# Ledger of designs, part 108: peptides against a protein of PDB entry 6CSU

Target 1, 51 residues: chain A of PDB entry 6CSU
Amino acid sequence: GALEELRGQYIKAVKKIKCDMLRYIQESKERAAEMVKAEVLRERQETARKM

## One batch from the design tools (peptide; made by RFdiffusion4, then SolubleMPNN)

Design b2_p30_7_s1 (from b2_p30_7, 15 letters changed)
Fold by OpenDDE base, seed 5:
Structure b2_p30_7_s1 (fold): chain B 51 residues (1-51), chain C 51 residues (1-51), chain A 30 residues (1-30)
Amino acid sequence: as target 1 above (51 residues)
Amino acid sequence: as target 1 above (51 residues)
Amino acid sequence: MAQEMIKASEDFERKIEKDVEEFEKELEEL
């Protein structure tokens, strides 16, 4: 009935928001990891130029 | 009726979740803005050392 | 380099708004 469908839509919406948030966090971690990798590369290049 | 009241409650609950998530995102943006400020400062210091 | 993080946050804000709007639309159709 309408009440069960309403409950179902609520659960669906909450799960959607949860999944989107988890994906956002995961992608944020990946971006951070790539930034660290780029920083390490720059530091190594700078060290190599000084040697 | 009862259905409309429950609908209102579920909408309110989902909007509350939205607001909590948006607050988290806003705090994340503020942290990112501080990182940009720190990066600009480092770049200015590096430029000053090269001059 | 943090500019991409800001953009990602803004994109996610829009995503959450769409999730809520979709929910409200589905409820209106009941």
Scores: peptide ipSAE 0.282, ipTM 0.719, DockQ to the pose 0.822
Fold by OpenDDE base, seed 2:
Structure b2_p30_7_s1 (fold): chain B 51 residues (1-51), chain C 51 residues (1-51), chain A 30 residues (1-30)
Amino acid sequence: as target 1 above (51 residues)
Amino acid sequence: as target 1 above (51 residues)
Amino acid sequence: MAQEMIKASEDFERKIEKDVEEFEKELEEL
């Protein structure tokens, strides 16, 4: 019935938003890790050139 | 009626979730912008020292 | 450096807005 459909749509919407957020957080962590890695590599290269 | 009231409550709940998540990512964006600003300042300082 | 992070946040904002709009439209059709 209409009530069950309404509840179903609510649950679907909440799950969709949740999944999108979790993906965003995961990808954000990956980007941050890659940025740190790149920075460390640049610093090592600069150190190597100064030696 | 009861269905309309519940519909309104579900919409309100989803909007609440949206607002909380948008606040979180807005704060993330502000942190990223600050990182860019800091990087630009470091680069300018390095350039100034090399001149 | 962090431009990709800014872009990702903006893309996510648009995605969440679409999710909410879709939900509201579906509820309106009930």
Scores: peptide ipSAE 0.281, ipTM 0.718, DockQ to the pose 0.744
Fold by OpenDDE base, seed 3:
Structure b2_p30_7_s1 (fold): chain B 51 residues (1-51), chain C 51 residues (1-51), chain A 30 residues (1-30)
Amino acid sequence: as target 1 above (51 residues)
Amino acid sequence: as target 1 above (51 residues)
Amino acid sequence: MAQEMIKASEDFERKIEKDVEEFEKELEEL
């Protein structure tokens, strides 16, 4: 009935928000990793040019 | 009735989850904003050195 | 590069807001 639908919608909403949050965190970590990789590469290139 | 009361409780619970997540995002944005500020400063300094 | 992080955060805020609004609308229909 309406109670079961209400409960179902609540669970669905909570799960969706949770999944969106986990995805955001994962994508943020990936962006950070790419930034570090790019920085390390630039530093290596700079060092190589100075040698 | 009971349905309206439960609806209110579920809405309140979802809003709390939202608020907690928005706080986390806000803190993340603040860290990113500080990084942008530092990056803009470095770019301005680099431009000034090239002129 | 950090500008992309800010944009991602703002996009996520809007997404969460939409998730909540959708839930509230669904509950109003019950």
Scores: peptide ipSAE 0.282, ipTM 0.718, DockQ to the pose 0.723
Fold by OpenDDE base, seed 4:
Order: C-alpha cells, then sequence, then structure tokens
Structure b2_p30_7_s1 (fold): chain B 51 residues (1-51), chain C 51 residues (1-51), chain A 30 residues (1-30)
C-alpha cells in the first residue's frame, strides 16, 4: 500500500544520495590525483628548463 | 494520519542526510580554497624571487 | 587548479538538492 510505497521511495532516495556521494568522492580523488600528476610534470619541466 | 507522520519523518531524515553531505562538501570547498591560497602565495614568492 | 574542485563541489551540492527535491515530489504524489 501507500506505506510500502513511501518506504520504497525513502530507500530509493537514500540509495541515490549514497551513490552520488560515493561517485563524488571517487571523482574528487581522481581529480586530486590528476592535479598531483600535472604538478609533478610541471615541476619536471621547470627543472629541465632551469638546467 | 500515520502515513503523513511517517512521510514527515522520512523527509526529516533525508534532510538530515542532505545537511550532513552539504557540510562535508563545504569542508571540501574550504580545503580547496586553502590550497588556492597556498598556491597563490607560492606563486607570489616565486615571482618575488625571480625579480 | 583548485577551482575545478570548488566547481565540482558546487555541482555536487546542486545534484544533492535535486535528489532531495525529487524525493519530496514523489512523496507528495503519494
Amino acid sequence: as target 1 above (51 residues)
Amino acid sequence: as target 1 above (51 residues)
Amino acid sequence: MAQEMIKASEDFERKIEKDVEEFEKELEEL
């Protein structure tokens, strides 16, 4: 009935929020890793230019 | 009735989850902002040293 | 560099707001 539907919608919403959060965290980690890679590359290039 | 009461409780629960997530995101933004400040400071120091 | 992180955070905030809004709308139909 309506109670089960309400419960279902709640569970669905919570799951969606959870999934979105996990994805955000994962993408954030990936962006951070790429930023570090880019920084290391820039540092290497800068070092090479200074030699 | 009971359904409306439960609806209210579920909405309240979801709002709490939202608030907790928004707080986490806000803290993440603050950390990112501090990284920007640190980067700007380093750039200024580097520019000053190159003059 | 960190501007992308800030933007991503803001985009995520909007996404969560939409998720909550969608839930609330679905509950109103019940």
Scores: peptide ipSAE 0.283, ipTM 0.718, DockQ to the pose 0.825

Design b2_p30_7_s2 (from b2_p30_7, 14 letters changed)
Fold by OpenDDE base, seed 3:
Structure b2_p30_7_s2 (fold): chain B 51 residues (1-51), chain C 51 residues (1-51), chain A 30 residues (1-30)
Amino acid sequence: as target 1 above (51 residues)
Amino acid sequence: as target 1 above (51 residues)
Amino acid sequence: MMEEMIKMSEEFERKIEKDVEEFEKELEEL
């Protein structure tokens, strides 16, 4: 009935928001890690050029 | 009726989750903005040293 | 460098807002 459908929509919405949030956090961490790797690579290249 | 009351409660609950997530994102943006300001300052200082 | 992180956060805000709006529309149809 309508009550069950309403409950279903609520659970669906909550799960959607949760999944989107977890994905955002994961993507943010991955992007940050990539930026750090790129920075470290640039620093190593700069050091190599100074040797 | 009971359905309308529960609908209101579910909307309220979802909006609460939204608000909590938006607050987290806002805090993340503020931290990122401060890092950008620091980076811009470093770039300006580097430019000034090259002049 | 951090401009991309700000952009990601803004895109996520819009996504969450859409998730809530979709839920509200579905509730109106019940």
Scores: peptide ipSAE 0.266, ipTM 0.707, DockQ to the pose 0.748
Fold by OpenDDE base, seed 1:
Structure b2_p30_7_s2 (fold): chain B 51 residues (1-51), chain C 51 residues (1-51), chain A 30 residues (1-30)
Amino acid sequence: as target 1 above (51 residues)
Amino acid sequence: as target 1 above (51 residues)
Amino acid sequence: MMEEMIKMSEEFERKIEKDVEEFEKELEEL
């Protein structure tokens, strides 16, 4: 019935949002790691230049 | 009726999840910024030590 | 430096908004 369908739609929506969130977290961590590596390289070069 | 009330509750619940996720994202960005700053500082010190 | 991270967060926010809107539209049919 309508109540079961409503519950089903809720569960579906929550699962979709959850999956999207997990993907976002994973991708953001990967990008952050690459950004840190790039920044580390730049800072090493800059620091070496100042020494 | 009961259906409308339950529909409202599920919509409210989904919106709550959305809000919590947006807050998490905002907090994560702030933490990421601080981590990058800390890493830059550490790398400057480490590079200086190696020079 | 954090432009890419900001962009990803904004894209995610839009995606979640669409997920919520889709859910609400489906519920209107009940």
Scores: peptide ipSAE 0.265, ipTM 0.709, DockQ to the pose 0.554
Fold by OpenDDE base, seed 2:
Formats: C-alpha cells, structure tokens, sequence
Structure b2_p30_7_s2 (fold): chain B 51 residues (1-51), chain C 51 residues (1-51), chain A 30 residues (1-30)
C-alpha cells in the first residue's frame, strides 16, 4: 500500500545519497593525492631553480 | 492524516541527510586546502635541507 | 589549486539537490 511505497521511496533516496557520497569521497581522495603530488613536484622544481 | 505526517517525516529525514553531506563537503574542502599547504611547506623544508 | 576540489563539491551539491528533489516529487505523487 501507500505506506510501503513511502518506505520504499525513502530507502531509495537514502541509498542514492549514500552511494553518491561514497563516490564523492573516493574521487576526492584520488584527486587530492594527485594534487599533492603535482604541487610537491612543482615546489621541488622551483626550489631547485632558486638554489 | 498519518500518511501525510509520515511523508513529511521522510522528507525531513532526507533533507537532514542532505545537510549533513553538505557540511561534510565544506569541511573536506577546508581540510584539503590545509593538507596542500602543509605538504608544500614540508617539501620546501626538506629540499632546503638537502641543498 | 583547489579549483578541481571546488568543482567536485559543486557538482556533488547539485547531485544531492536533484536526489532530494526527485524524492520529494515521487512522494508528492503518492
């Protein structure tokens, strides 16, 4: 009935948000790691040119 | 009635989850910025000690 | 430097807003 449909929609919405969040966290970690690597490399190169 | 009240409660719960996720995103951005700054500083210090 | 992270966050915010909007629409139709 309508109550089961409401419950189903709630579960669906919560699962969707959870999945999107987990994906965001994973992608964010990967991109952050690459950003740090790139910045470290740039800083090494800049420092080496100044010394 | 009970159905409308339950619908309202589910909407409220989903909105609460949204707000929690948005807060996490904001805090994550701030932490990422600080991590990059810290890594750049560490790399400068390490490079300076090696040269 | 944070441009990509900001972009990701904004994209995620829009996605969550769409998820909520879809949920609310579906519930209104019950």
Amino acid sequence: as target 1 above (51 residues)
Amino acid sequence: as target 1 above (51 residues)
Amino acid sequence: MMEEMIKMSEEFERKIEKDVEEFEKELEEL
Scores: peptide ipSAE 0.265, ipTM 0.709, DockQ to the pose 0.649
Fold by OpenDDE base, seed 5:
Structure b2_p30_7_s2 (fold): chain B 51 residues (1-51), chain C 51 residues (1-51), chain A 30 residues (1-30)
Amino acid sequence: as target 1 above (51 residues)
Amino acid sequence: as target 1 above (51 residues)
Amino acid sequence: MMEEMIKMSEEFERKIEKDVEEFEKELEEL
């Protein structure tokens, strides 16, 4: 009935948000790691020029 | 009626989840920025020691 | 420095907003 459908839609929405969040977290971690690597390389070069 | 009230409650719950996720994203960005800053500082020191 | 992370977050925010809107529309049809 309508109540079960409402519950179903709620669960569906929550699961979708959860999945999207988990994907975002994973992708964010990967990109953050790459950003750190790139910044480390730039900083090494900058420091070397100042030494 | 009861169905409409339940619908409203589910919508409210999903919106709350949304807000919590958006807050998490904001905090994640802040942590990522701090991580990069910390890594840059460590790398400056490491590079200086190797020069 | 954080431009790509900001873009990701903004894209995610828009996605979550759409998820909520879709849910609301589906519930309105019940």
Scores: peptide ipSAE 0.268, ipTM 0.711, DockQ to the pose 0.622; fails the geometry check

Design b2_p30_7_s3 (from b2_p30_7, 12 letters changed)
Fold by OpenDDE base, seed 1:
Structure b2_p30_7_s3 (fold): chain B 51 residues (1-51), chain C 51 residues (1-51), chain A 30 residues (1-30)
Amino acid sequence: as target 1 above (51 residues)
Amino acid sequence: as target 1 above (51 residues)
Amino acid sequence: MAEEMIKRSEEFEEKIEKDVEEFEKELEEL
């Protein structure tokens, strides 16, 4: 009935918001990891140049 | 009726979740904005050094 | 790089707003 449909829509909305949030966080972590990787590479290049 | 009351409660709950998520993201944006300020400062310093 | 982070945050806000809007529209049909 209408109550079950309403409940279903609520659950759907909450799950969608949750998924979007988790994706955003995951992408942020991946970008941060890439920034760290790039920094480490630059440090290694600098060290190699000083050798 | 019961359906309208539940509808109102679900809308309220979803909006609350939205607000909590947006607050978290806003804090993230503020941190990113501070990073931008730091980057701009470094760029200005680099430009000034090259002058 | 921080500019990209800000842009992603803004896009996320828009997604969340659309999720809520979609939910509200669906409820109007019940």
Scores: peptide ipSAE 0.292, ipTM 0.719, DockQ to the pose 0.660
Fold by OpenDDE base, seed 5:
Structure b2_p30_7_s3 (fold): chain B 51 residues (1-51), chain C 51 residues (1-51), chain A 30 residues (1-30)
Amino acid sequence: as target 1 above (51 residues)
Amino acid sequence: as target 1 above (51 residues)
Amino acid sequence: MAEEMIKRSEEFEEKIEKDVEEFEKELEEL
């Protein structure tokens, strides 16, 4: 009935928000990792220029 | 009736979750803004060293 | 680099707002 549908929609909404948050966090971690890799590469290139 | 009351409660609950998520994101944005300020300061210091 | 993080946070805020809006619309249809 309508009550079950209401409950179902609530659960669906909460799960959607949760999934979107987890994806946002995962993408943030990936970006952070990419930035670290880029920084390490720049440092290595700088060291190479000094040799 | 009971259905309308529950509907209101579920909407309120979802909005509460939204508010909590938005607060978390806002805090994250503020931390990112502080990182930008720190980066600008470092760049200014680097420029000063080059003069 | 942090500018991209700010942009992504704003996009996420919009996404969450849409998730809530969809929920409310579905409840109105019951």
Scores: peptide ipSAE 0.290, ipTM 0.717, DockQ to the pose 0.727
Fold by OpenDDE base, seed 2:
Structure b2_p30_7_s3 (fold): chain B 51 residues (1-51), chain C 51 residues (1-51), chain A 30 residues (1-30)
Amino acid sequence: as target 1 above (51 residues)
Amino acid sequence: as target 1 above (51 residues)
Amino acid sequence: MAEEMIKRSEEFEEKIEKDVEEFEKELEEL
């Protein structure tokens, strides 16, 4: 009935928002890891040029 | 009736989740803006040292 | 790098707003 459909829509909406947030956080972590790798590489290259 | 009341409660709950997510994103944007300012400052300092 | 983070956050805000709007529209149809 209408109550079951309403409950279903609520659960769907909450799950959608949750999934979108988790994806956003995951992508943020991946980019942060890439930034750290790039920084370490730059530091190594700078050190190599100074030696 | 009960259906309208529950509908209102579900809408309110989803809006609350939205608000919490937007607050988290806003805080992330503020941190990112501070990083931009720091980057610009570093670039200016580097340029000044090269002149 | 921070500019990309800002852009991604703005895109996420829009996505969440659309998720809520879709939910509200579906509830109006019940």
Scores: peptide ipSAE 0.287, ipTM 0.716, DockQ to the pose 0.740
Fold by OpenDDE base, seed 3:
Structure b2_p30_7_s3 (fold): chain B 51 residues (1-51), chain C 51 residues (1-51), chain A 30 residues (1-30)
Amino acid sequence: as target 1 above (51 residues)
Amino acid sequence: as target 1 above (51 residues)
Amino acid sequence: MAEEMIKRSEEFEEKIEKDVEEFEKELEEL
């Protein structure tokens, strides 16, 4: 009935928000990791030029 | 009735989750905005040196 | 790069707002 539908919609909404948030966090971490990788690469290149 | 009360409770719960997520995102945006500010300052300094 | 992060955060805010709006609409239809 309507009560079960309400419960279902609530669970669906909460799960969707949770998944979207986890994805956002994961993408943010991946971007940060790529930034660090790029920085390390630049530092290695700079070190190589100084040798 | 009971259905309307439950509807209200579910809406309230979802809105609470929304608020918590938006607060987290807002904090992330503020950190990013400070990075942009620093980047703009560096760009201005670089432009000034080229003039 | 920071501009991209801001853009992504704004897009995510909009997504969450839409998720909540959709939920509220669905509840109104019950």
Scores: peptide ipSAE 0.291, ipTM 0.718, DockQ to the pose 0.672

Design b2_p30_7_s4 (from b2_p30_7, 12 letters changed)
Fold by OpenDDE base, seed 1:
Structure b2_p30_7_s4 (fold): chain B 51 residues (1-51), chain C 51 residues (1-51), chain A 30 residues (1-30)
Amino acid sequence: as target 1 above (51 residues)
Amino acid sequence: as target 1 above (51 residues)
Amino acid sequence: MMEEMIERADEFERKIEEDVEEFEKELEEL
């Protein structure tokens, strides 16, 4: 009925919000991971220069 | 009635997600600011040692 | 330091999932 349909719409809306937030977090994690990778590479290069 | 309760639960869930997201963003900004502060301090110390 | 940001992001993912699960459980009782 109408109540079940609205329930379904609200669940769908909340799941959409979840997906949008998870995408934002995932993109943030990817940026952070790339920064870590770059830092590790710089540290290795600095170590090589100091040897 | 059930319709108003359903709407209320939806609003509650959305507000909770919103609050959690705002907190996450705020903490991210605080961490970033602290990282910048630490970097600036290190650079100042390095400059002083090189003088 | 970025490792800590990744860990915090993982914790936030879990919180969002918990918020959604709680909402779905409450709606099942209506």
Scores: peptide ipSAE 0.241, ipTM 0.691, DockQ to the pose 0.757
Fold by OpenDDE base, seed 2:
Structure b2_p30_7_s4 (fold): chain B 51 residues (1-51), chain C 51 residues (1-51), chain A 30 residues (1-30)
Amino acid sequence: as target 1 above (51 residues)
Amino acid sequence: as target 1 above (51 residues)
Amino acid sequence: MMEEMIERADEFERKIEEDVEEFEKELEEL
């Protein structure tokens, strides 16, 4: 009935928002890790040029 | 009736989740903007040292 | 460097707004 549909829609909406947030956080962590790797590489290259 | 009240409560709950997430996003954007400003400043300082 | 992070944040904001709009529309139809 309408009550079950209403509950279903609420659960669906909450799950969708939750999934979007988890994906956003995961991608943010991946990008941050790549930025750190790039920085470390640049520092190593600069150190090598100074040696 | 009870169904309309429950609908209103579910909408309110979803909107609350939205607001919390938008706040998190806004804070994330502000941090990113500050990092960009810091990067630009570092680049300007490095350029000034090379001139 | 952080321009990509801002772009992703903007995209995520739009997704959440769309999720909420869809939910509200579906509930209005019940």
Scores: peptide ipSAE 0.255, ipTM 0.701, DockQ to the pose 0.756
Fold by OpenDDE base, seed 5:
Structure b2_p30_7_s4 (fold): chain B 51 residues (1-51), chain C 51 residues (1-51), chain A 30 residues (1-30)
Amino acid sequence: as target 1 above (51 residues)
Amino acid sequence: as target 1 above (51 residues)
Amino acid sequence: MMEEMIERADEFERKIEEDVEEFEKELEEL
């Protein structure tokens, strides 16, 4: 009935928000890791040039 | 009626989740903006040293 | 470097808003 549909829509909305949030967090972590990796590589290159 | 009351409660709950997520996003953006600002300042200092 | 992360945050904010709006519209149809 209408109550079950209402509950279903609530659960659907909450799950959608949750999934989008988890994806956002995961992608943010991946970008941060790539940024750190790139920085480390640049620092290594700079060190090599100074040697 | 009861359905409208429950609908209102579910909408309120979803909006609460939204607000919490938006707050997290805003805090994330603020941290990112501060990092950008710090990077720009470092680059300006480096440029000044090279002049 | 962090400009991309800010852009992604903005996109996520829009997605959350869309999710809520969709939910509210669906509930109004009940």
Scores: peptide ipSAE 0.257, ipTM 0.703, DockQ to the pose 0.824
Fold by OpenDDE base, seed 4:
Structure b2_p30_7_s4 (fold): chain B 51 residues (1-51), chain C 51 residues (1-51), chain A 30 residues (1-30)
Amino acid sequence: as target 1 above (51 residues)
Amino acid sequence: as target 1 above (51 residues)
Amino acid sequence: MMEEMIERADEFERKIEEDVEEFEKELEEL
């Protein structure tokens, strides 16, 4: 009935938000790691250029 | 009725989850902004040191 | 360097808003 559907929609919404949050966190970690790697690479290239 | 009351409660609960997520995002943005400011400051200090 | 992280945070914020709006819209149909 309507109460079951309402409960279903609530659970669906909460799960969607949860999944989106987990993805955001994961992507943020990946991007942070990539930025650190890129920065280290740039620093090494700059050091090499100054040698 | 019971459906409308439960609908209101579920909407309230989802909005609370939303607020918690937005707070986390806001704190993340603030940390990122502070890191950017610190980076700019370091770059300016390094530039000044090299002058 | 971290401006992109802020942009991603803004995008995620919009996505959460969309999830909530979709939920509210579906509830209106019940």
Scores: peptide ipSAE 0.255, ipTM 0.701, DockQ to the pose 0.763

Design b2_p30_8_s1
Fold by OpenDDE base, seed 4:
Structure b2_p30_8_s1 (fold): chain B 51 residues (1-51), chain C 51 residues (1-51), chain A 30 residues (1-30)
Amino acid sequence: as target 1 above (51 residues)
Amino acid sequence: as target 1 above (51 residues)
Amino acid sequence: LEEKEEELLKRIDEEIDELEEEGKKIVEKY
């Protein structure tokens, strides 16, 4: 019935929002990791250059 | 009626979830900014110490 | 990073809009 359909739509929307947030968090973590990796590489390159 | 009220409650609930996510994002940004400030301070302190 | 945040928020808003529209259709149906 109508109540079940509305409930279903609510749950579906919440799940989609949750998935979007999880993806955002994961992508943000990946970008942060990439930035750290790049910084570490630059530091190592600078050290190697000065040796 | 009851159906419209329930629909309204579901919409309200998902909007609340959005607000919670906005708060999370803002808090995350604040933490990131604090970490950057701490790193900059450490770098400045190290520079000052070596001068 | 802010651009990705805005993209996320847009997707959430779109999902809310979809819920609102689908809910409206259900209410109209019954």
Scores: peptide ipSAE 0.396, ipTM 0.781, DockQ to the pose 0.745
Fold by OpenDDE base, seed 2:
Structure b2_p30_8_s1 (fold): chain B 51 residues (1-51), chain C 51 residues (1-51), chain A 30 residues (1-30)
Amino acid sequence: as target 1 above (51 residues)
Amino acid sequence: as target 1 above (51 residues)
Amino acid sequence: LEEKEEELLKRIDEEIDELEEEGKKIVEKY
């Protein structure tokens, strides 16, 4: 009935949001790692110039 | 009626999830920034030791 | 990171909008 259909749509929406979040988290971790690598390289250059 | 009330509750619950996700994202950014700062400091020490 | 965050939020908003519209249709059906 109507209650079951509404419940189904709610669960469907929540599952989609969950999937989007998991993907975002994974991609965010990858970007963060790359950002750190880039920052390390820049910092090595700066430190070398100052010494 | 009861159907409209339930529908409203489901929408409200999903919006709450959205808010929780926004908070998570914000906190994640802050953690990432702190991680970069810490890495910069460590890299300065390493570079200095090697020179 | 900000661009990807905005993209995520946009998707979530679209999913909420879909839920709202589908819910209306169900309520109207019964």
Scores: peptide ipSAE 0.354, ipTM 0.768, DockQ to the pose 0.710
Fold by OpenDDE base, seed 5:
Structure b2_p30_8_s1 (fold): chain B 51 residues (1-51), chain C 51 residues (1-51), chain A 30 residues (1-30)
Amino acid sequence: as target 1 above (51 residues)
Amino acid sequence: as target 1 above (51 residues)
Amino acid sequence: LEEKEEELLKRIDEEIDELEEEGKKIVEKY
């Protein structure tokens, strides 16, 4: 009935949003790791120049 | 009626989830910034020891 | 990161819009 269909659509929407968030988190972690690597390399050179 | 009310509640709940995710993203960005700062500081000391 | 955040938010908004539209159709059907 209508209640079951509405409930189904709600659950579907929530699950999709959850999946989108999980993907965002994973991709964000990867980008953050690359950003840290780049920052570490820059900092090594900066420190070396100061020494 | 009851169906419209329930539909409204489901929409409201999903919008609340969106708000919670926005807050999570914002807090995550702040934590990431602090982690990068800490990593930069550690790398400065590490590089200094190697020089 | 900001661009990807905006893309995520757009997808979430689309899911909400779909829920709203589908829910409307269900209420109208019954």
Scores: peptide ipSAE 0.347, ipTM 0.766, DockQ to the pose 0.670
Fold by OpenDDE base, seed 1:
Structure b2_p30_8_s1 (fold): chain B 51 residues (1-51), chain C 51 residues (1-51), chain A 30 residues (1-30)
Amino acid sequence: as target 1 above (51 residues)
Amino acid sequence: as target 1 above (51 residues)
Amino acid sequence: LEEKEEELLKRIDEEIDELEEEGKKIVEKY
């Protein structure tokens, strides 16, 4: 009935949003790790040049 | 009616989920920025000690 | 990072819009 259909659509939407968020979080963590790695490398080089 | 009320509640719930996710993203970005700042500082100190 | 965040938010908004539209159709049907 109508209640089941509405509930179904709600659950579907929530699951999609959740999946999108989880994917974003995972990708963001990977990008952040690479950014830190690059920044650390640049900082080492810069510090070494200044020493 | 009851169907309209339930529909409204589902929409409200999903919008709340979105808001919670936005807040999480914002807080995560702030934490990431602080982590990078701390890592850069530690790297400077470590590199300087090795020079 | 901001670009990917914006893309995520657009997808979420689209999913909400779909829910709203589908919900209207269900309410109208019954």
Scores: peptide ipSAE 0.424, ipTM 0.795, DockQ to the pose 0.717

